Peptides against a protein of PDB entry 4N3Y. Designs and how they scored, part 22

Target 1, 83 residues: chain A of PDB entry 4N3Y
Amino acid sequence: ETRDQVKKLQLMLRQANDQLEKTMKDKQELEDFIKQSSEDSSHQISALVLRAQASEILLEELQQGLSQAKRDVQEQMAVLMQS

## One batch from the design tools (peptide; aimed at target 1 K70, target 1 (a further copy) V79)

Design b2_p18_6_s2 (made by RFdiffusion4, then SolubleMPNN; from b2_p18_6, 11 letters changed)
Fold by OpenDDE base, seed 3:
Structure b2_p18_6_s2 (fold): chain B 83 residues (1-83), chain C 83 residues (1-83), chain A 18 residues (1-18)
Amino acid sequence: as target 1 above (83 residues)
Amino acid sequence: as target 1 above (83 residues)
Amino acid sequence: RKEEILAQLEQMLVEHQA
């Protein structure tokens, strides 16, 4: 019966449209999530890089201090040997 | 007293060296963490992109199906009106 | 004793390459 067939097709059309809208929303949410996640990661990485750079500066200072201490010890050793 | 001074310098040198080693280790750990975090983020983003692409394909298919359904309904309506 | 201290310091200096 044609009328029943039309009703069936109308239902199918509504269902398909609902699914389309839902999927479109989901896609947009995923894109937004990706964007946000990428930005968060970028910021976090940048912060960690800065922290690493600070450690590098400290290391350089410590190396210089250690070298100076070495020289001081050598000098004191010389004095000790002369006494 | 020179001997006491030498002992003091020895201690200072040891302390400085210990600090240097610790800081070097910490720096390396940070670098490793950054690398791992970046890789994890990259993989996650890639996975999400693929998911989004899958949704895009589904959307295209649904759009085509919806268009066809619309045409089918129109045809059935025409039949109904003629009967 | 003095020589021992000097030896220890020398060892420290050798260990510190840079």
Scores: peptide ipSAE 0.042, ipTM 0.489, DockQ to the pose 0.005
OpenDDE base, seeds 1, 2, 4, 5: peptide ipSAE 0.017, 0.027, 0.029, 0.046; ipTM 0.342, 0.453, 0.449, 0.490; seed 5 fails the geometry check

Design b2_p18_6_s3 (made by RFdiffusion4, then SolubleMPNN; from b2_p18_6, 13 letters changed; failed a check: too like the target's own chain)
Amino acid sequence: RREQILAQLEQMAVQHQS

Design b2_p18_6_s4 (made by RFdiffusion4, then SolubleMPNN; from b2_p18_6, 12 letters changed)
Fold by OpenDDE base, seed 3:
Structure b2_p18_6_s4 (fold): chain B 83 residues (1-83), chain C 83 residues (1-83), chain A 18 residues (1-18)
Amino acid sequence: as target 1 above (83 residues)
Amino acid sequence: as target 1 above (83 residues)
Amino acid sequence: RRAEILAQLEQMAVEHQA
């Protein structure tokens, strides 16, 4: 009868609402996870980029040093050959 | 003497070059690591975004279902009260 | 090449912040 139908529909509504609430929580947790993961990755990448840049500076300094050393050796060898 | 100086400078040059090569390798490894890490993170984020979008669709469907269920209950209750 | 890699990495970092 109608009364039984209403009770059934009320149950269905409650079940649907429970599912909605659960899904809403799941979505929020997922969004939070994505945001946190992205931020963590961004920070890590930034730190590594800085490290790479530091290495680049070192390489440039070493190259300059090597060039100077080469010139110094050549100069000394020239003197040696002239003596 | 000059000969000894040249030998010393040659050693310095070799040492500097060895350091340069090592640093170049370290930098390359770091760049490769950063690139791989970034790509992995990007793929993970993309997958999670898709999951979030799927959840959004589900939420919309559930909301529509809930609205319909509510209307159905209201209609049945109205009939019940009129009987 | 090194500069290109660094630029790409920086771009990826920006994208991760989006």
Scores: peptide ipSAE 0.034, ipTM 0.479, DockQ to the pose 0.011
OpenDDE base, seeds 1, 2, 4, 5: peptide ipSAE 0.026, 0.036, 0.034, 0.033; ipTM 0.374, 0.470, 0.468, 0.470; seeds 2, 4, 5 fail the geometry check

Design b2_p18_7_s1 (made by RFdiffusion4, then SolubleMPNN; failed a check: too like the target's own chain; its pose is not in this set)
Amino acid sequence: ELEQFKEDVQEQMAVLMQ

Design b2_p18_7_s4 (made by RFdiffusion4, then SolubleMPNN; failed a check: too like the target's own chain; its pose is not in this set)
Amino acid sequence: SLQQFKEDVQEQMAVLMQ

Design b2_p18_8 (made by RFdiffusion4)
Pose (drawn by RFdiffusion4):
Structure b2_p18_8 (pose): chain A 83 residues (1-83), chain B 83 residues (1-83), chain P 18 residues (1-18)
Amino acid sequence: as target 1 above (83 residues)
Amino acid sequence: as target 1 above (83 residues)
Amino acid sequence: DEEKTEEIMEKIEEIFEE
């Protein structure tokens, strides 16, 4: 039946076009997510740079501490030996 | 001509359903791109994190070793003084 | 006492090298 069939096909076409709009919306959200995901990996690398900096500072302090310890032991030993 | 109209709507519905199929395929490609990009970046970042925590545990033990080294040298100074 | 002092100084040097 041509009349009922036109109405059914119009309903189906509307539903297909609504579905197409939603799926395009989803694609857009995924494209945005690619961007956000990239910024998140970057922030992780910044956190890693912070860790490296704290470590470099600690290592430097330990190097200085070893030097100071050697120098003072040298003086202590020199006195102990001046006897 | 509701019959010609029906043929037209059937063509439009076929075109819409083909478009929906293609857009769904595109979405899948984006989800796959996201997954591959995240796996890659994770591999790189997990490697940088492993290096960072190794530096950290080691430097911690070096703080201990420095104190211990100073104590050992001090004991040596105590023995040297027994003369 | 000279030989004991040399042995102690070598130990101290070895600790600092380690």

Design b2_p18_8_s1 (made by RFdiffusion4, then SolubleMPNN; from b2_p18_8, 12 letters changed)
Fold by OpenDDE base, seed 3:
Structure b2_p18_8_s1 (fold): chain B 83 residues (1-83), chain C 83 residues (1-83), chain A 18 residues (1-18)
Amino acid sequence: as target 1 above (83 residues)
Amino acid sequence: as target 1 above (83 residues)
Amino acid sequence: SAARIQEILEQIQAIFAA
């Protein structure tokens, strides 16, 4: 019956439209999430890189200090043994 | 007093060594974290991109389906009104 | 160089152990 067929198609169209709207929403949310996640990670990584660089500088300073202190100890030990 | 000076330097060297070890540990942990975080984000983003692509495909299919269904409804309504 | 630092530390340890 033609009338019943039309009613069936109307229902199918409504269902398809609902799915379309839902899919469009989901896609937009995913794109927004990708963008936000990428930005957040980028900033976090940048901060950690800077912290790592600070540690590198400190390591270099400590190396120099330890080398100097080693020499100073050696010199004073020599003096102590001679006195 | 030379002996006291040597003892002082020994303490300073121990303290410096402790700081060096701590700094080296912290630096390594930061580098590991950066690497892991970058990898995790990359994989997560890739997965979400694929999901977004799937939604895009579905959207295209739904658009085509809706267009076809619309035409079918119009044709059947015309037949119904003529009968 | 971490390796060089370790060498220095070992040398210092040797001095204090004597």
Scores: peptide ipSAE 0.039, ipTM 0.469, DockQ to the pose 0.007
OpenDDE base, seeds 1, 2, 4, 5: peptide ipSAE 0.020, 0.028, 0.023, 0.024; ipTM 0.344, 0.468, 0.446, 0.447; seeds 1, 5 fail the geometry check

Design b2_p18_8_s2 (made by RFdiffusion4, then SolubleMPNN; from b2_p18_8, 12 letters changed)
Fold by OpenDDE base, seed 4:
Structure b2_p18_8_s2 (fold): chain B 83 residues (1-83), chain C 83 residues (1-83), chain A 18 residues (1-18)
Amino acid sequence: as target 1 above (83 residues)
Amino acid sequence: as target 1 above (83 residues)
Amino acid sequence: RREEIERILRQIQEQFAR
């Protein structure tokens, strides 16, 4: 009886160890995933920030162009009125 | 001639304004996307961190259980040897 | 998998409690 019990307990111990190793592996994979996900997100956000900055530059250029165009139109209108 | 030129410039000005408004909208959408993406990433990472912590607790419990099991098996083996 | 591990732990505890 005791011998059988010992054998059973040994088996359970082996099973527990196997599960422990599996869980350790899973934990490592999760940590790696978190790290990779964070890095990917960081890169994506950085890229989007750069795009936003590019858009900002474009907007400023357009505003400048519009202001100049308005001035040019006004100048031409003045010429028209004088002629 | 000058009149025709003025009309052309006015058209160009209107077109530029339309483009400006479109670009402003696009910029706003990009900013909103960046904000939302960042928030989503933050939540996801936080959730993953919690999962990792839960796994850590489980691992510690398993280790404790295995240590105890080992001791108990050894005790039973001793009983077997004595009987 | 987590549940399986917990089940094994419970089994171990029950065996040693007898």
Scores: peptide ipSAE 0.052, ipTM 0.478, DockQ to the pose 0.006
OpenDDE base, seeds 1, 2, 3, 5: peptide ipSAE 0.034, 0.029, 0.047, 0.028; ipTM 0.495, 0.489, 0.475, 0.451; seeds 2, 5 fail the geometry check

Design b2_p18_8_s3 (made by RFdiffusion4, then SolubleMPNN; from b2_p18_8, 8 letters changed)
Fold by OpenDDE base, seed 1:
Structure b2_p18_8_s3 (fold): chain B 83 residues (1-83), chain C 83 residues (1-83), chain A 18 residues (1-18)
Amino acid sequence: as target 1 above (83 residues)
Amino acid sequence: as target 1 above (83 residues)
Amino acid sequence: DSERIKEILEQIQEIFEK
């Protein structure tokens, strides 16, 4: 009886150890994935922010150009009307 | 001459406006993408953190179980030796 | 010429209101 109990407990110990090793591996992989995902997202977002800022500058330049072009057309129309 | 200049300026205005509209669209799409990417990453990381925490709890329970099982086996072996 | 200029001005206004 006691011998059988010891053998059963040894098997349970081996099973528990296998589960522990698997869980340790899974936890480490999750931590590594979280770290990598965070870094990747940070880099991607930073790159997109820079691109958006460049587009904003271009927008402002285009708006200024449009305003100037409008004024130039208006001035030329005034010249036409005076002809 | 002035008439031709006005026509040229009108064309330039249309071209500039087309470029402006395109740039506005591109900027808006980038802003939306940044927002969505950040939200998606935040949700994913939060879910993974919770999963990692669950694995940590399981790890601690398994380690405790292994320690107890080892003690139980040692006690049963002592009983066997006393037989 | 005045009518032509008015038409051009209206077109320009439409561009800037978009």
Scores: peptide ipSAE 0.043, ipTM 0.478, DockQ to the pose 0.060
OpenDDE base, seeds 2, 3, 4, 5: peptide ipSAE 0.035, 0.038, 0.023, 0.044; ipTM 0.466, 0.472, 0.463, 0.471; seeds 2, 3, 5 fail the geometry check

Design b2_p18_8_s4 (made by RFdiffusion4, then SolubleMPNN; from b2_p18_8, 11 letters changed)
Fold by OpenDDE base, seed 3:
Structure b2_p18_8_s4 (fold): chain B 83 residues (1-83), chain C 83 residues (1-83), chain A 18 residues (1-18)
Amino acid sequence: as target 1 above (83 residues)
Amino acid sequence: as target 1 above (83 residues)
Amino acid sequence: SEARIQEILRQIQEIFAS
């Protein structure tokens, strides 16, 4: 019966439209998430890189300091031996 | 007193060296973390992009389907009116 | 910590300066 078929099709159209709207929303949310996630990651990585660089500088300073300290200790020991 | 100073310096040198080693380890861990995090993020983003693309395809299909369904309903209504 | 390393270096310098 054609009348019943039309009613059924109308329902299906409504359902399909609802799904379309939902999917459009989901797509947008996904795109937003991707964008935000990328930005967050980029910032975090940059911060960590800077931290690593700071550590590198510190390590270089420590190495120099330790080398000097070693020499100084050796000198002090020499003094002790001579005294 | 020089002797006491030397002993103190020796201790400090040991402490400094320990810290140096620890800092070197921490630096390496940080670099590893950065690398891994970047890779993880990249993969995740790629996956999400693909998902978004799939949604886009679905939306296009839905739009086409809805348009056709609308036309079909209109045709069915016309039949009802003529019968 | 980085701060601790710097402190150690400072202390070393003080010992030799005294």
Scores: peptide ipSAE 0.073, ipTM 0.484, DockQ to the pose 0.006
OpenDDE base, seeds 1, 2, 4, 5: peptide ipSAE 0.027, 0.063, 0.065, 0.058; ipTM 0.332, 0.479, 0.480, 0.480

## One batch from the design tools (peptide; aimed at target 1 E56)

Design b2_p19_1_s1 (made by RFdiffusion4, then SolubleMPNN; failed a check: too like the target's own chain; its pose is not in this set)
Amino acid sequence: SLEERLQASERRLQELLAE

Design b2_p19_1_s2 (made by RFdiffusion4, then SolubleMPNN; its pose is not in this set)
Fold by OpenDDE base, seed 2:
Structure b2_p19_1_s2 (fold): chain B 83 residues (1-83), chain C 83 residues (1-83), chain A 19 residues (1-19)
Amino acid sequence: as target 1 above (83 residues)
Amino acid sequence: as target 1 above (83 residues)
Amino acid sequence: DLLARLEASEERIEELLAA
């Protein structure tokens, strides 16, 4: 019967729509996750970069300090040998 | 005494060098972590983007299916009214 | 928006069946 066929097709349409709605929701959740993850990673990387830069500054200071200390020791050694 | 001063400075130099080595190691670990984290994030984001794209394709297919189903229902309705 | 349009279409189909 034509009416029965129409009702069947209507059911199929509703089922397809339900699946579409579900898929749209899942897609949105994935997009939200990507956005949040990317932002979190960006912030974390930036923070770690700053920390690495701070360490680099310290290294430069220590290197200079060590060079100076070495020179001081050598100078004292020279004085000692002159005595 | 000059000799005592030299020995003191040598100790200070060794201590400073130890600190420098420690700092260099820590900096390297941070750099390695940043590199690994960035790569992991990049791969994860890429994978999620692909999943989102797959969902997009499915949505398009479902949309087309729904449109066709709607047309079919309307056609059946027309046939019914002609009876 | 797409979902809204599909829901509207479904509603219209129901109206047609009820007529």
Scores: peptide ipSAE 0.072, ipTM 0.473, DockQ to the pose 0.012
OpenDDE base, seeds 1, 3, 4, 5: peptide ipSAE 0.036, 0.047, 0.031, 0.034; ipTM 0.425, 0.400, 0.402, 0.426

Design b2_p19_1_s3 (made by RFdiffusion4, then SolubleMPNN; failed a check: too like the target's own chain; its pose is not in this set)
Amino acid sequence: SLLERLEASEQRIEELLQQ

Design b2_p19_1_s4 (made by RFdiffusion4, then SolubleMPNN; failed a check: too like the target's own chain; its pose is not in this set)
Amino acid sequence: DLEQRLQASEQRLEQLRAQ

Design b2_p19_2_s1 (made by RFdiffusion4, then SolubleMPNN; its pose is not in this set)
Fold by OpenDDE base, seed 2:
Structure b2_p19_2_s1 (fold): chain B 83 residues (1-83), chain C 83 residues (1-83), chain A 19 residues (1-19)
Amino acid sequence: as target 1 above (83 residues)
Amino acid sequence: as target 1 above (83 residues)
Amino acid sequence: SELLQRLQASEQRIAELQA
């Protein structure tokens, strides 16, 4: 019966619309989530990079200081042995 | 005392090295995590897009069917009224 | 989406005509 068919199709159409809308919403939410997550992570990585760079500078300074200190000790010992 | 200074600097150097290595490791792990997360999300989004497209096609088909069904009903009613 | 909106509008129009 055609009237019944129309009613059935109307229901199916509504269901399809609901599914489509839901799917599109989910997609958008996922894209937004990825974007936000990436931005947050990017900031965190940047912070870590800066820390690493700071540590690298510190290491170089400490190494220089250590080398100098070693030389100073050697010099002092030489003086003592010569005296 | 210079010998004490050397020992102190050696300790500081080791600590700095440890910190640098840790920081670099953390950075790498974060980058790897982002990459993996993005890949997973990309696949999920692709799946959702395909579903949305499928729903869109279905909706168009249903709409066409509904319109046809409506026309059929109207035609039948017209026949009944004329008889 | 534009398609979804048009489809929903069509559905509403059909329903109104059948009421």
Scores: peptide ipSAE 0.054, ipTM 0.419, DockQ to the pose 0.014
OpenDDE base, seeds 1, 3, 4, 5: peptide ipSAE 0.033, 0.037, 0.032, 0.029; ipTM 0.368, 0.395, 0.458, 0.453

Design b2_p19_2_s2 (made by RFdiffusion4, then SolubleMPNN; failed a check: too like the target's own chain; its pose is not in this set)
Amino acid sequence: SALLERFQASEERIRQLQA

Design b2_p19_2_s3 (made by RFdiffusion4, then SolubleMPNN; failed a check: too like the target's own chain; its pose is not in this set)
Amino acid sequence: SSLLQRLDASEQRLEELLA

Design b2_p19_2_s4 (made by RFdiffusion4, then SolubleMPNN; failed a check: too like the target's own chain; its pose is not in this set)
Amino acid sequence: SELLERLQASEERLRELQA

Design b2_p19_3 (made by RFdiffusion4)
Pose (drawn by RFdiffusion4):
Parts: C-alpha cells; structure tokens; sequence
Structure b2_p19_3 (pose): chain A 83 residues (1-83), chain B 83 residues (1-83), chain P 19 residues (1-19)
C-alpha cells in the first residue's frame, strides 16, 4: 500500500538521519580525544623531567659530599702523620 | 504519484544507510588510531619511567654508601691513631 | 669505588636527559 508505505519510509528516513547525526557527533568526540590523549602523554613527560632534575641535584650533592669528605680526611691524616 | 515518491524515498533510505555504514567504519578507524597511538606512546613512556626509577633507587643507595664510606674511613683513622 | 659509582650514575642521568 502506497500511502502507508510512504509514511513508514519517511519515519525510517528520519531515524536513519538522526542516527547519522549522532554517529558524526561520536566521530568528533573521538577526534577531540586524540588531541587530549596527546596532551596527557606530554604532561607525563614533564613529570619525568621533574624526576630527572631532582635526581641530578641529588647526584651533584653526593659528588660534593665525596669531595668534601676526601679533603677533610686528607687534613686529618696530615696532622695524624705530622706526629 | 505516491508510487514515484515511494521509489524516491527508497533511494534516499539506501543512500542514508550507506552513509551510516561508512561513517561507522570511519569511527572504527579513529578508535583504532587512538589505540595504536596510546600503545606506542606508552611503550616510550614506560621505558623513560623504568630509567628514572632505576636512577632513583641507585642514588638512594649511594646516599647510604656515602655515609657508610665515611664510617669505614673513620674507623681507619681510629686505628691509625693507635700509634 | 664510590667515585666510580657516582660517575656511572652521572652517565646514566646524562643519557636519560638526552632522551
């Protein structure tokens, strides 16, 4: 039946076009997510740079501590030997 | 001509359903791109994290080793003083 | 030995920084 059929096809076309709009919205959200995911990995690298900096500072302090310890032991040994 | 109209709506519905299929395929490609991108970056970042925590545990043990080294040398000074 | 360990640690931090 041509009349009922036109109405059914119009309903189906509306539903298909609504579904197409929603799926396009989803694509857009995925494209935005690619961007956010990229920024998140970058922030992870910054946290890693912070860890490297704290480590460089600690290593430097330990190097200085070893030098100071050698120097003072050299003086202590020099006195102990002046005897 | 509700019969010509029916034929037209059937064509429009076929075109909409083909568009929906294609856009769904595009969404899948984006989800796959996200997954591949996250896997890659994670590999890189997990490697940088492993190197950072290795530096950290080692430098911690070196703080200990420095104190211990100073104590060992001090005991040597105590023996050298027994003369 | 402690100095050699500290130099090794330095090399490891320089390599990590260059990455």
Amino acid sequence: as target 1 above (83 residues)
Amino acid sequence: as target 1 above (83 residues)
Amino acid sequence: SLEEQLDSAQTSLDELRAS

Design b2_p19_3_s1 (made by RFdiffusion4, then SolubleMPNN; from b2_p19_3, 10 letters changed)
Fold by OpenDDE base, seed 4:
Structure b2_p19_3_s1 (fold): chain B 83 residues (1-83), chain C 83 residues (1-83), chain A 19 residues (1-19)
Amino acid sequence: as target 1 above (83 residues)
Amino acid sequence: as target 1 above (83 residues)
Amino acid sequence: SLEQRLQESQQRLEELKAL
């Protein structure tokens, strides 16, 4: 019966449309999640890199201080031995 | 007193060295964390992108199905009206 | 899950193809 066939197809079309809309939403949510996650990770890594750079500066300063302190100790030892 | 000065400098040198070692360790841990975090994020995003691509394929298939179903309904309606 | 929802969508698609 043609009318029954049409009604069946109409139902299936509605079901397919609902599924399409749902899948479109899911895809969009996933893409949004990926974008947000990537941006968050990028910002976090950038911040941590800056912290690492600050640590590097501190290390360099400490190395310089150690070198100077060593020289000072050596100089004082020389003075002591010469006295 | 020169000897007292030397002893003081020796202590300061030890303290500076301890601080240097600590900071070096902290820097290394931070770098390791950044590397691991970046790799983990990259893998996660890649996996999610693949999922999104699969969703895209499904959407395209659903769209094709909907278009065909619509055509079928229209054809059946035409037959019904002509009968 | 998203995977489950996709599987359901695929099933519906197959039903449409079977018309």
Scores: peptide ipSAE 0.095, ipTM 0.514, DockQ to the pose 0.029
OpenDDE base, seeds 1, 2, 3, 5: peptide ipSAE 0.049, 0.068, 0.033, 0.035; ipTM 0.490, 0.447, 0.421, 0.423; seed 3 fails the geometry check

Design b2_p19_3_s2 (made by RFdiffusion4, then SolubleMPNN; from b2_p19_3, 10 letters changed)
Fold by OpenDDE base, seed 4:
Order: sequence, then C-alpha cells, then structure tokens
Structure b2_p19_3_s2 (fold): chain B 83 residues (1-83), chain C 83 residues (1-83), chain A 19 residues (1-19)
Amino acid sequence: as target 1 above (83 residues)
Amino acid sequence: as target 1 above (83 residues)
Amino acid sequence: SLEERLEELRERLRELQAL
C-alpha cells in the first residue's frame, strides 16, 4: 500500500519535472524571440529613417533645381521681351 | 528661338514639379510607415512581455508544487521504512 | 517565418497556462 503510493508519487514528480523543463524552455524561447524581434525592428526602423533622410536630400535638390529653372525661364523671357 | 527655349524650360519645370510632388508623397508614405511600424512593434513587445511574466508565475507555481511533491514522497518513504 | 514562430510560442504558452 505505502509502496504503491510512493511509486505513484514518484511518477507524479517526474511528470511535474518534465512539465517544468518544458515551461522553462518555452519561456527562454519567448525571451529570445522578444530580444531578436526588438533588434530586427530597430534595424529596420533605422534603415527606413536613412531612406527618409535620403528622400529629404532629394527633395531639397529638386527644390533648388526648380528655383534655378524658374530663374532661367525668367531670364529668357526678359531677353525675348527686349528683342 | 528664344521663344522655343522658353517653352522647353517651361516643360522642364513642369516635369520637375511633378517629380517633386511624387517624391514628397513617397516621403510621407515612408514616414507614416515608420510611425505605424514602430507603434505596432511596441504594442507587440509589450504584449509578449506580459505573457512572459505570466509564464514566470506559472513556473514559480510549478516549482512550489514540485517541492511539495518531493516532501510528500519523502514522508511516504519514511513511513515505508518504519513499517 | 518569425510570425509563425511567434504564434507557436503564444499557443504553447496558452496551453501551459490552461493546465
């Protein structure tokens, strides 16, 4: 009777340990995923920020070009009006 | 000839303006994407952190259960050894 | 994919918490 109870309890203990190990593994995997996901997101955002900055530079260049083109047109119009 | 040059420059100016508008739109879309992506990532990470915390609580409960089970087994073994 | 892996982990955690 007592011997059988001991065996039953030993089995339950083994099962509980297995469950504990599994849970510990799952927790670790989750933590690793969170870390990796955060790093990946950070890198992606950084890359996108750089692209946005490049776009900003392009916009500024285009604006300068437009201003110059406008001046050139005005100059040519003046020549036309004088001739 | 000057008139033709003016017309050419006007066309170039229109084309440049079109490109500028396109680039401005693309930049805005990129900025919106960065903002949305960052918010989504933040929410996801926060949710995962909460889940990790829940897992931690479960682990602690399992550890307590294992400790109790171990004590119970030891007690039953003592009874067996005494009988 | 990362999304699939995340879902797997979430599901595993839910299963454990339901025990």
Scores: peptide ipSAE 0.057, ipTM 0.454, DockQ to the pose 0.021
OpenDDE base, seeds 1, 2, 3, 5: peptide ipSAE 0.048, 0.056, 0.045, 0.057; ipTM 0.444, 0.395, 0.440, 0.452; seed 2 fails the geometry check

Design b2_p19_3_s3 (made by RFdiffusion4, then SolubleMPNN; from b2_p19_3, 9 letters changed)
Fold by OpenDDE base, seed 5:
Structure b2_p19_3_s3 (fold): chain B 83 residues (1-83), chain C 83 residues (1-83), chain A 19 residues (1-19)
Amino acid sequence: as target 1 above (83 residues)
Amino acid sequence: as target 1 above (83 residues)
Amino acid sequence: SLEERLRALQEELAELQAL
C-alpha cells in the first residue's frame, strides 16, 4: 500500500539524515584535530630546528677554539725549542 | 496524492544518500591524511631529535677536548719553566 | 553547504510528515 511505502521512506530518510549528521560531526572533529595537530607539530619542529642550529653554531665555535688551542701549543713549543 | 508523496520521498532519500556517500568519502580522506601526516611528522621529529642529541654529545666532547688542551698547555709550560 | 542541504532535507521531511 502506498501509504505504508510513504511511512517506510520517511523512516529511511530520517535514518539517512541521522547518519549524515553524525558523519558531518565526525568530519568536523577530524578537521579540527588536523588543524590543531599541524600547529602543534609546526611549533615543535621549529623549536627543534632552532635548537639544532644553535648547537651547530656552538660546535663550530668550539671546533675553532680547539684548533686554535692546538696551534697555540705548537707555536709555544716552537718558540721554546728555538730559544 | 500519496503516489506523488512517494516519488518525492524517493527523490529526497536519493539526495540524502548521495550526500551521505560524499561525506563518508571526505571523512575517509581526512582519516587517511591524518594517518599519513602523523607518520611523516613522527619521522621528521625523530630525525631532528637524533640530530640534536648527536650534536649535544659532540659539543660535550669538544668542550672536554678544549679543556684538556688548555690543561696540557699549562702543564707543558710548567715543565719547561721548571727545567 | 552540507549543513544547509541537510537542514533543507529535514525541513522537507517535516513538511511531508505534516501532510
Scores: peptide ipSAE 0.064, ipTM 0.511, DockQ to the pose 0.006
OpenDDE base, seeds 1, 2, 3, 4: peptide ipSAE 0.048, 0.034, 0.037, 0.040; ipTM 0.435, 0.468, 0.465, 0.444

Design b2_p19_3_s4 (made by RFdiffusion4, then SolubleMPNN; from b2_p19_3, 12 letters changed)
Fold by OpenDDE base, seed 5:
Structure b2_p19_3_s4 (fold): chain B 83 residues (1-83), chain C 83 residues (1-83), chain A 19 residues (1-19)
Amino acid sequence: as target 1 above (83 residues)
Amino acid sequence: as target 1 above (83 residues)
Amino acid sequence: DLEKRLEELQRELEELKSL
């Protein structure tokens, strides 16, 4: 009876260790995935931020250009009307 | 002695199960983290994409406005010089 | 699935201890 218990426990121990090893592997894969995913996301977000900033700069330049164009038109009209 | 072996195996099995339980918990936490992180990243990226698109639309409008302003100035100058 | 197996092993261990 005791010998049979030993055999049963040995089997159970082996099964537990097998599952532990598998779970440890899975955990490591998840850690690797998280690391890679976070890096990829960070890169993508940074790129989008830079793109947005570039657009903002261009918008400011265009707005300035439009304002200047308006001023130039007004000046030209004034000069021509005074001539 | 067989009885001593049983006791030792029982202890080892308990230790293995304890580690397995801990590792399973850690794995679950990582899965939850991945899920949440991926959702957050997706939302952030989507928001940035929409922002970029809005900027692009505004840029197009400003460019059109600048072009129109230029045309208007040219037209006004032509009219005034012909008067 | 893994959780169920762990629970099973724990149960079996306790059963063996009670013998």
Scores: peptide ipSAE 0.092, ipTM 0.530, DockQ to the pose 0.006
OpenDDE base, seeds 1, 2, 3, 4: peptide ipSAE 0.050, 0.041, 0.066, 0.076; ipTM 0.486, 0.448, 0.436, 0.428

Design b2_p19_4 (made by RFdiffusion4; failed a check: too like the target's own chain)
Pose (drawn by RFdiffusion4):
Structure b2_p19_4 (pose): chain A 83 residues (1-83), chain B 83 residues (1-83), chain P 19 residues (1-19)
Amino acid sequence: as target 1 above (83 residues)
Amino acid sequence: as target 1 above (83 residues)
Amino acid sequence: LRAQASEILIEELQQGLSQ
């Protein structure tokens, strides 16, 4: 039946076009997510740079501590030996 | 001509459903791109994190080793002083 | 580069502690 059929096909066309719009919206959200995901990996690398800096500072202090310890032991040994 | 109209709507519905199928395929490709990009960046970052925590535990033990080394040298000074 | 430089420095510090 040509009249009922036109109405059914119009309803189906509307539903298909609504569904197309929603799926395009979803694509857009995924494209934005690619971007956000990228910013998040970057922030992780910044946190890693902070860890490396704290470690470089600690290592430096330990180097200085070893030097200082050698110097003062050298003086202590020099005195103990001047006897 | 509600019959020509029906044929037209059937064509439009076929075109919409083909467009929906294509756009759904595109979405899938984006989800796959996200997954691949995340796997790759996680590999790189997990490697940088493993190196960072290794530096950290080692430097911690070196703080201990420095104190212990100073103590051992001090005991040597105590022995050298028994003379 | 920074991690390699730090690994070299840690090796030298370990050698110094051993002395």

Design b2_p19_4_s1 (made by RFdiffusion4, then SolubleMPNN; from b2_p19_4, 12 letters changed; failed a check: too like the target's own chain)
Amino acid sequence: SLFERQEQLLEELRQQLAE

Design b2_p19_4_s2 (made by RFdiffusion4, then SolubleMPNN; from b2_p19_4, 9 letters changed; failed a check: too like the target's own chain)
Amino acid sequence: SRFQAMEELLEELRQQLAE

